Peptides against a protein of PDB entry 6FRK. Designs and how they scored, part 62

Target 1, 411 residues: chain A of PDB entry 6FRK
Amino acid sequence: NEEVLNAMLKEVCTALLEADVNIKLVKQLRENVKSAIDLEEMASGLNKRKMIQHAVFKELVKLVDPGVKAWTPTKGKQNVIMFVGLQGSGKTTTCSKLAYYYQRKGWKTCLICADTFRAGAFDQLKQNATKARIPFYGSYTEMDPVIIASEGVEKFKNENFEIIIVDTSGRHKQEDSLFEEMLQVANAIQPDNIVYVMDASIGQACEAQAKAFKDKVDVASVIVTKLDGHAKGGGALSAVAATKSPIIFIGTGEHIDDFEPFKTQPFISKLLGMGDIEGLIDKVNELKLDDNEALIEKLKHGQFTLRDMYEQFQNIMKMGPFSQILGMIPGFGTDFMSKGNEQESMARLKKLMTIMDSMNDQELDSTDGAKVFSKQPGRIQRVARGSGVSTRDVQELLTQYTKFAQMVKKM

## One batch from the design tools (peptide; aimed at target 1 L326 T334 D335)

Design b2_p21_4_s2 (made by RFdiffusion4, then SolubleMPNN; from b2_p21_4, 8 letters changed)
Fold by OpenDDE base, seed 3:
Structure b2_p21_4_s2 (fold): chain B 411 residues (1-411), chain A 21 residues (1-21)
Amino acid sequence: as target 1 above (411 residues)
Amino acid sequence: EELLKELRKLYLEIQKILDEL
């Protein structure tokens, strides 16, 4: 029994190390799991594998819980949120994502660019903010980040903004000059929350980086970025351990919507390769459940229209990157779509939707849409002209629809 | 669970369509 336990713990420890979990945390977890498992209960014929997995899961949940309640903004107050993190961590993008998240929730949100070090930092923030219709502040002429941050915070406080996000300078490495600048900005604006942004792809460097930030500034929250890549997010455990601060959000891609509140259980499930069934359910539920139930009833009856296909393409586009959806399904690795294939797949979906936008209701709502077009080939030419595509592109869409509708009829 | 199974099948078939285009 102890040999089997040790073998299974070795496999789990290897998988956690391959997930960029810090070696010290993996050792501690192994000891804690060994102490939590009653070997006598293991003798009673319980599924030893399930018991070990559950013990490992519980210990990982404890590692992401700093025992500190996450800071939350107060409605009707001015909440100043300062972002800190290295260059390339996704900090500036994450500021825009967080601003957009709160704006969509009906918070009066704004962005301040206090990054004077990086050329084009303000232009990048301005571009992101303008696309999201988020008010922004910054300077092309002021070089003191303290002045920009102070003026921007004062301006937006006077305009009764509820969420005031301050993006700061990043460096390629931990430098005393960066930390001094961050301290001066923090002292000037007196933020209600300091958010450390960490790139999950930096692996074992997460602990040392997170610690260096926490030792210099009062980090109260962590955001982990680039969890859409090959980074299994084990570095997030190191960040929580080092900062003693909760993860509040995760960045799951390059789109402004590729941002979600951190949930411990889904994250640990994903880290262990169990998939994120709960996050899949939540994303499916954010897609109006009623539309999906109606679709599933149609699918059970072997009915599938071009409109039903269009609605599914809209749903996929709303769920964000399809790689993330697949990565939430147990047994589909994150590697099933390279980032390049995803943008191309989304462009293909948009092209197909544009073709369908040139179809009429009779064509879209027909239970045999392909037969409608085959009986009247002039419809293909009309749709092709309306969508600016070739008649071949329309025929390819109809061929794919026919294959899919035949699969649905066999379900 | 049935809903999730049907959604999984649907997404897999949509992915096959996208891979064939």
Scores: peptide ipSAE 0.022, ipTM 0.384, DockQ to the pose 0.112
OpenDDE base, seeds 1, 2, 4, 5: peptide ipSAE 0.019, 0.019, 0.021, 0.019; ipTM 0.402, 0.377, 0.429, 0.365; seed 5 fails the geometry check

Design b2_p21_4_s3 (made by RFdiffusion4, then SolubleMPNN; from b2_p21_4, 10 letters changed)
Fold by OpenDDE base, seed 2:
Structure b2_p21_4_s3 (fold): chain B 411 residues (1-411), chain A 21 residues (1-21)
Amino acid sequence: as target 1 above (411 residues)
Amino acid sequence: EELLKKLRELYLEIQKILDEL
């Protein structure tokens, strides 16, 4: 039993190290899991694998919990949020994502560019802010980030903004001058929250970087970026351990909507390769499960219409990136769709939906839509003209529908 | 679990459809 436990723990520890979990945290986890597992309960015929997985899961949940309550903005108050982090961490993009997140929730949100070090930093922030319709401040002439941050914060306080996000200069290295500049900005604007932005892809360097920031600036929150399919989530554990600060959000891609509140359970489940069943259920529930029950019932009866296919495409479109949805299902690798293939796949889905928008109810609601079109070929020409596509594109859709409907009949 | 299995099968087939287009 102890040999089996040690072998399984070795496998889990290897997987966590491959997921860029810090070696000290993995060692501590291994000791904590060993102390939490009753070897006598393992002898009683319980699924040893499930028990070890549960113990590992429980200890990982503790490692991502700093025991500190996350700062939350107060509605109707001025909340100054200062961003800190290395260049290339996704800090500037994350400022825009956070601003957009609060704006969509009905907060009066603005952005300040206090990055005077990087040429074109203000133009980049301005472009992102303008696309999202977020008010912004910055200077092309002022080189002191303290002046820009102070003036911008004062301006937006006077205009009764609720969320005031300040983007600061990043550096490629831990330079004392950067930390002095950050401290001067923090002292001048007196932020309600300091957010450290960390790139998850930097692996074992996450701890040392996060610690260097925490030792110089009072980091109160962490945002982890680049937690898309290839991203090893282990850096997040290192950031929490080093900063003693909660992860508040994660960045899951390059789009402004690829940003979500951090959830501990789903994150650890993904890190262990268990998928995100809860997040999938939540997303499926947000899509109105009532339509899915009717679908499941139709699927049970082997009935599948073009309308049912259209509704499923709408559901996929509402759930967001299909790669993210698949990555939530246990046993789909995150690599199942490359990011480049995702936009193309979504464009293909939208094209198929546009073809179906030109179909009539008789065509959409037929249990054998392909036969309706085969019996009256003039329908294909009508739909093709209505949707601005070729008759071949409509025939390809009907061929795919037929394959899908045949699969549903076998389910 | 049955729902998740059906959703998985559905999404796998949608992906095949998208790969064939």
Scores: peptide ipSAE 0.025, ipTM 0.488, DockQ to the pose 0.171
OpenDDE base, seeds 1, 3, 4, 5: peptide ipSAE 0.020, 0.023, 0.022, 0.023; ipTM 0.454, 0.503, 0.471, 0.480

Design b2_p21_4_s4 (made by RFdiffusion4, then SolubleMPNN; from b2_p21_4, 11 letters changed)
Fold by OpenDDE base, seed 3:
Structure b2_p21_4_s4 (fold): chain B 411 residues (1-411), chain A 21 residues (1-21)
Amino acid sequence: as target 1 above (411 residues)
Amino acid sequence: LEELKELRELYLKLQEILNEL
């Protein structure tokens, strides 16, 4: 029994190390799991594998719980949120994502660019903010981040903004000059929350980086970025351990909507390769898939129209990166779509939708849309002209629709 | 769980379409 336990714990420890979990945390977890497992209960014929998995899951849940309640903004107050983190961590993008998240929830939200070190930082923030219709502040001429941050915070406080997000300079490495600048900004604006942004892809460096930030500034929250990549997120455990601060959000891609509140159980389930069924259900529910019951019923009847295909493309586009959706389904690895294939796939979907936008209701709602076009080839030419594409592109769409509709009829 | 399986099959088929385009 002890040999079987040790073998299974070795496999789990290997998988956690391959997930970028810090070696010290993996060792501690192994000891804690061994102490939590009653070997006598293991003798009673319980599924030993399930028991070990449950013990491992419980210990991982404890590792992401710092025992500190996450800071939350107060409605009707001015909440100043300062972002800190290295260059390339996704900090600036995450500021925009957080601002957009609160704006969509009906918070009066704004962005301040206090990054004077990086050329084009303000232009990048301005571009992101403008796309999201988020008010922003920054300077092209002021080089002191303390002045910019102070003026921007004062301006937006006077305008009764509820969420005031301050983006700061990032460096390539931990430098005393960066930490001094962050301290000066923090002292000037007196933030209600300091958010450390960490790139999950840095693996074992997460602990040392997170600790260096926490030792210099009062980090109260962590956001983990790039969890859409090959990074299994094990570095997030190291960040929580080092900062003693909760993860509040995760960044799951490049889109402004690729941002979600951190949930411990789904995250650990994903880290262990069990999938995120709950997050899939939540994303499915957020899509108002009440329209999908009607689709599922149509699919059960072997009915599939070009409109039904269009609606599914809209749903995929609303769900964000398809790799994330697949990565939530148990047994689909995150590797099923490379990031490059995803943007290209989304561009292809948009092109197909643009072709379908030039179709009429008779064409879209036909149970045999391809036959409607085959009987009247002039329709293909009309749609091609209307969408600015070749007749070949329309024929390719109809061919793909026909293949899909045939697969639905076989269900 | 059946609805999730049906949804999974739908997404797989949509992915196949996207890969063939």
Scores: peptide ipSAE 0.020, ipTM 0.410, DockQ to the pose 0.115
OpenDDE base, seeds 1, 2, 4, 5: peptide ipSAE 0.010, 0.013, 0.012, 0.014; ipTM 0.369, 0.367, 0.362, 0.352; seeds 1, 2 fail the geometry check

Design b2_p21_5 (made by RFdiffusion4)
Pose (drawn by RFdiffusion4):
Structure b2_p21_5 (pose): chain A 374 residues (1-38, 47-273, 303-411), chain P 21 residues (1-21)
Amino acid sequence: NEEVLNAMLKEVCTALLEADVNIKLVKQLRENVKSAIDNKRKMIQHAVFKELVKLVDPGVKAWTPTKGKQNVIMFVGLQGSGKTTTCSKLAYYYQRKGWKTCLICADTFRAGAFDQLKQNATKARIPFYGSYTEMDPVIIASEGVEKFKNENFEIIIVDTSGRHKQEDSLFEEMLQVANAIQPDNIVYVMDASIGQACEAQAKAFKDKVDVASVIVTKLDGHAKGGGALSAVAATKSPIIFIGTGEHIDDFEPFKTQPFISKLLGQFTLRDMYEQFQNIMKMGPFSQILGMIPGFGTDFMSKGNEQESMARLKKLMTIMDSMNDQELDSTDGAKVFSKQPGRIQRVARGSGVSTRDVQELLTQYTKFAQMVKKM
Amino acid sequence: EVEEELEEAAEEFQEIREVLE
């Protein structure tokens, strides 16, 4: 049985290593689902599913904008990850939700970058800012957020150039662009086909600049996006959106369950009964109930107080014979009145007859009356 | 306060007795 756990466990470790999941997290997840584990494919895959939900959970809720206030969003990520494409996908998302959204092109390096964001904004009917001539992105971002602030826009999305960590020049310039415009949220856009080099770059981005949200693009293809587990752990940020194509409407919010599945592959007879059950539990205590001075009108009249401390176990064979629908019903007596066929099965395996209930049903009706009167 | 709670539980017990009769 120890060999059936390991053959089926190394087959999921290969399923995650092929899904570009970091080898550090696969080796760690393997011994987490081995230590926490101490119709067969369900008792195993359910334990694997709960262990994955433990990893995709960063514990941090997403940053959401406020209507009627200026929200500046700054995009960061590697070269070619889809920042300029996801810039228009997000401005188009909120603009359709009713936000005064605008775009700013703070890329002064990449050829045809302003022309790219201009044509994406021209198509989606979204205001845009940038420059062919201005070579300082700190100047383009500052003079753009200033312009769209004096025009009272609610979503101001600043696009930046691609950068990698070994370029300290572009990492300083990213920190200065973030310090000039002071963004309310910084989004780390990552390609879904990224391999093992993802945790190092995503961590260096978190160190130089405060990353609060992560977007995974190019998920409409064969890439399952296992590199996102290493960006969530590095940036401490949840995934808010995913990209699912080249167009502006190929964009939707991140849901954890489908991504992990792809990455993996009045008084009733019942109340009359419980009040009785507590009066039998408090039944050997009936002599305490006759204590009160001037209140002892009678005690155990006709000896029938002894069987009121004996009828509740026989009535419990009826509850033992009851399932969760009859037991958890608001009116435990209405489930059997409509279907007196349930009065025969309760009588079979519990040894009580269907006759005994007629006297009980009268005793029930009288008890149900005095509580609605209570 | 304890005497009042016991009076109330005694009254309920008398009522259950009348139902049983």

Design b2_p21_5_s1 (made by RFdiffusion4, then SolubleMPNN; from b2_p21_5, 12 letters changed)
Fold by OpenDDE base, seed 1:
Structure b2_p21_5_s1 (fold): chain B 411 residues (1-411), chain A 21 residues (1-21)
Amino acid sequence: as target 1 above (411 residues)
Amino acid sequence: ELEELLKELTELYLKYQEILE
């Protein structure tokens, strides 16, 4: 029994290390799991694998919980949120995502760019803020981040903003000058929350970086970014352990709405490859996929039109990063879509939809759309001209449609 | 029903990806 336990724990430990979980945390987890598993209960014929998985899950949940209540903004008050983190961590993008999140929740939200070190920092923030219709402050001429942050916070306090997000300078290296600047900004604006933004893709470096920030700045919250990539999120455990601060949000892509509140249970389930059924249900409910029942019913009858294909492409595009949706399904690893650049696939789908936008209802609603075009080749030329593509691109779409329609007929 | 729908949509999406590759 102990040998079987040790073998299974070795596999779990290997998988956690491959998920960028810090070796010290993996060791601690292994010891805690061994202490939590009653070897006598393992003898009773219970599914040893399920018991070990459950014990591992419980110990991972404890590692993600710092035992500190997450800060939450107070409605009707002025809440100043200061962002800190390395350059390239996604800090500036995350400021915009958080601002957009609160704006969508009905908070009066604004953004301040106090990054004077990075050329184009203010332009990037301005672009993101303008696109999201979020009020912003910054300077092209002021070089002191303390002045910009103070003036911006004062301005937005006077205008009765409820959420005031301050983006600070990030550097590529942990420089003492960066920490001094962050402390000066923090002292000047007196933030209600200091958010450390961490890139999950840095793997084993997460602990050292998170610790370096916590040792210099009173980090109260963590946001983990780039969880849409190959980063399995194990670095998040290291950040919590080092900062003793809760993860409040995660960034799950490049889009402004690829941002969600951190949920411990779903996150650990994903980390273990168990999927996220709850998040999947929530995501499907957000998509209002009830309209897909009619489409599924048509597909069951072997009917598939170019319009049906267009609607499917719209649904796929509404789902967002489909790799994430697949990763929410138990047994579908995040690696299932890793072979294709998802952005390239989405760009291809959007191109196909643009071609179909130039089709007429007779072409779109035909049960044999390819035959409609084959009978009247002038339709291909019209669609090609209307969509700004080659006749070859239209023929390729029709070829793809024909392949899919044949697959649907075999279902 | 939702889980079945998701499986069907997933299968459709995978088939589309295979066609787009």
Scores: peptide ipSAE 0.012, ipTM 0.371, DockQ to the pose 0.192
OpenDDE base, seeds 2, 3, 4, 5: peptide ipSAE 0.006, 0.011, 0.012, 0.005; ipTM 0.354, 0.358, 0.378, 0.348

Design b2_p21_5_s2 (made by RFdiffusion4, then SolubleMPNN; from b2_p21_5, 15 letters changed)
Fold by OpenDDE base, seed 3:
Structure b2_p21_5_s2 (fold): chain B 411 residues (1-411), chain A 21 residues (1-21)
Amino acid sequence: as target 1 above (411 residues)
Amino acid sequence: DELEELAKLRKLYLEFEKILE
């Protein structure tokens, strides 16, 4: 029994190390799991594998819980949120994502660019803010980030903004000058929350980086970025351990909507390769896929129209990178779609949707859309002309639809 | 029941992926 336990723990420890979990945390977890497992209960014929997995899961949940309640903004107050993090951590993008998240929830939100070090930082923030219709402040002429941050915070406080997000300068490495600048900005604006942004892809460097920031500034929250990549997010455990601060959000891609509140259980499930069924359900529910009940009901009846296919393409496009959805499903690796394939796949989806936009309601709503086109080949030529594509492209779409409709009928 | 529905959705999405390849 002890040999089996040790073998299974070795596999789990290897998987956690491959997930960029810090070696010290993995060792501690192994000891805690060993102490929590009653070997006598293991002898009673309980599924040893499930018991070990459950014990590991419980210990990982404890590692992401700093024992401190996450800061939350107060409605009707001016909440100043300062962002800190290295260059390339996704900090600036994350500021825009957080601003957009609160704006969509009905908060009066704004952005301040206090990054005077990086050329084009303000232009990048302005571009992101303008696309999201978020008010912004910054300067092309002022070089002191303290002045910009102070003026911007004062302006937006006077305009009764509820969420005031301040993006600061990043450096390529931890430098004393960066930390001094961050302290000066923090002292000037007196933020209600300091958010450390960490790139999950830096692996074992997460602990040292997170510690360096916490030792210099009063980090109260963590956001982990680039969890859409090969990084399984084990570095997030190191960030929580080092900062003693909760993860509040995760960045799951490059789109402004690729941002979600941190949930412990889904995250640990994903880290262990069990998939994120709950996050998939939540993401499916957030898409107001109320139409999914209708779709699921149609699928149960073996009905699938070209319109149903169109609606599913719209849903996929709203969900963001399809790789993320697939990566939430147990047994799909994150490797299924490279970033290059996602853009090409999205362009292909848009092309297919453009072809379907040239179809009429009779064609779209037919339970046998392919047969409608096969009976009247002139429809293919009409749709091809209307969408600016070849008749071959329309035939390929219909062939693909037919394969789907046949699959749905067999489900 | 939710797992069966998710498995059906998964199968649907897998076929969508093959179309998008």
Scores: peptide ipSAE 0.037, ipTM 0.487, DockQ to the pose 0.131
OpenDDE base, seeds 1, 2, 4, 5: peptide ipSAE 0.031, 0.036, 0.032, 0.031; ipTM 0.424, 0.493, 0.427, 0.492; seed 5 fails the geometry check

Design b2_p21_5_s3 (made by RFdiffusion4, then SolubleMPNN; from b2_p21_5, 17 letters changed)
Fold by OpenDDE base, seed 3:
Structure b2_p21_5_s3 (fold): chain B 411 residues (1-411), chain A 21 residues (1-21)
Amino acid sequence: as target 1 above (411 residues)
Amino acid sequence: DLLEILKKLRELYELLNKILS
């Protein structure tokens, strides 16, 4: 039993280290898990793997919980949010993402560029803000970030803005001049929340970076960026440990809507390479996705038909069990459907389904549906006529199906 | 974007396959 525990813990510890989790945290987690596991319960024939996974998961959940409630803006008040972080952390992009998030929630939101160090910082913020239709403030001539931040905050307070986001200068390294500037800005504008933005891809440097910021400014929130890349996000645990501040949001791509509220369960599951297994298992069980065993077995065998694609489109349109699960997976924003193009996406899905409604059972149930159509081009013309679309629209559907089926075959 | 929906479905299926394997 102890040998099995030690072997499994070694695998988990290796996976966590490969996920950029700090070696000290991994050691502590290993000790905590060993102390939490009853070896007698492991002897009683319980699934040893499940027990160890649950214990590891529980300890990782504790590592992302600083024991402090996340700051939330107050409706009808003027909430000043100051952003801090290094250059390349995605700070400026994250300011725009957060502003857009609150704007979409019906908050009167604005952006201030107090980055005077980086050439083109204000142009970048202005471009992002204009694209999102977010009011912005900055200067091309003022070089003091304190003046810009103070004037911008005062302006937007007087205009009764509810969310006032201040982007500050970053540096390529932890520099005393950066921290002095941040402190001067913070003292001048007296922010309700200071958000530290961390790049997940910096790996083991996350702890030292997060600590350096917390030691100089009162960081109250963390945002982790670049979780769409190869970074597994283990550095986020280091940031929480160092700042004693909750992760409030994650950045999951380059688009302004690649931004979501932080969820502990999905994040830990992704970190373990398990996916949100516990939340997914619970939600799979809750949603009785076992009723889709036939689809799951087909997917296990790399089989995917046009009918299977049709059924998935129906599930997405109905906000069915799968769409709820998709909203639980990290990087699958809760806005999977509610991205501002929901109606357009639904119209596209309906159009594709209408094309498939003109297909026969042989075409729909073929494991190589695209090949059925390629061998007999007259089928494309029949389906196009039946659905009232062009032959090009049918070919485009088949191209999309082929891409999906190839993705399933690689599983 | 339909391609993004398909990518998301793939990731779901990859996760489901890992859960059920």
Scores: peptide ipSAE 0.033, ipTM 0.579, DockQ to the pose 0.110
OpenDDE base, seeds 1, 2, 4, 5: peptide ipSAE 0.026, 0.021, 0.023, 0.075; ipTM 0.502, 0.472, 0.491, 0.663; seeds 1, 5 fail the geometry check

Design b2_p21_5_s4 (made by RFdiffusion4, then SolubleMPNN; from b2_p21_5, 14 letters changed)
Fold by OpenDDE base, seed 5:
Structure b2_p21_5_s4 (fold): chain B 411 residues (1-411), chain A 21 residues (1-21)
Amino acid sequence: as target 1 above (411 residues)
Amino acid sequence: EELERLKKLRELYLKLQEILE
């Protein structure tokens, strides 16, 4: 029995290390699980595998719980949220995602760009904010982040904003000047919450990075980014352990909607490769994908139009990165979608949709759309001109559609 | 039933992706 337990724990420990869980946490978890498992209960004929999985799950849930209540904004007050994190962590994108999240919940939200170090930081924030219709502040001429942050916070306080998000400079880990600048900004604006943004893809470096920030600034919340199917999220455990701060949100892709409140149980279930059935059901219900019954019926009849393909591309775009959906279903590992950059795939989908936006109803609703275009080549030239693409791009779309329609007919 | 619908939808999207790649 002990040999079987040790073998199973070795497999779990290997899987957790492959999920970027810190080696110290994995060792501690192994000891805690061994201490929590009563070997006598294992003798009583209970499924030893399920018992070990449950014990591991319970210990992982404890590792993501710092025992500290997450900060929440107060309605009708001015809540200042300062973002901190390394360059490339997704901090600026995450500021926009959080602002958009609160705006969709009916909060009066704004963004301040206090990143004076990175050329084009303000333009990037402005572009993201403008797309989301979020008010923003920043400067092209002021180089002191303290001045920009102070002026921006004062302005938006006077305008009765409820959520005031301040983006700061993301520098390299070794720059003491970054931490001094962050402290000066924090002292000037007196934030109600300091959010550390961490990239999950840095793996075993998550602990050392998170600790370096917590040792210098009063991090109260963590947001983990790049949980888009490639990163198994084990670094999130290291961030919680090092910061002693709760994960409040996760960034699951590059779209502004690829942002969700952190849920402990679904996250741990995904980390263990059990999937997130509840989150998948919630996401499907939010998308009203029940309307796909009509599509499933059409597919059963071997009917597939360019419009049906367009609607599926819209659904994929609404669902966010397809890797996330795949990662939510048990038994499909994150590696199944590893071949494509999700940005490139989404950009490709948007390009294909833009081509289809230049098609007419006769072309879109034809049961043999490719044949409609083959019979009248002038349609390809019209669509190409209307969408600003080459005739080759339209032909490639029609070739893809034809392959799909042939596959549907074989289903 | 919902899980089976989701599996079918997933299979559809996987096939869509394979064709898009």
Scores: peptide ipSAE 0.030, ipTM 0.552, DockQ to the pose 0.167
OpenDDE base, seeds 1, 2, 3, 4: peptide ipSAE 0.022, 0.029, 0.024, 0.026; ipTM 0.437, 0.566, 0.456, 0.540

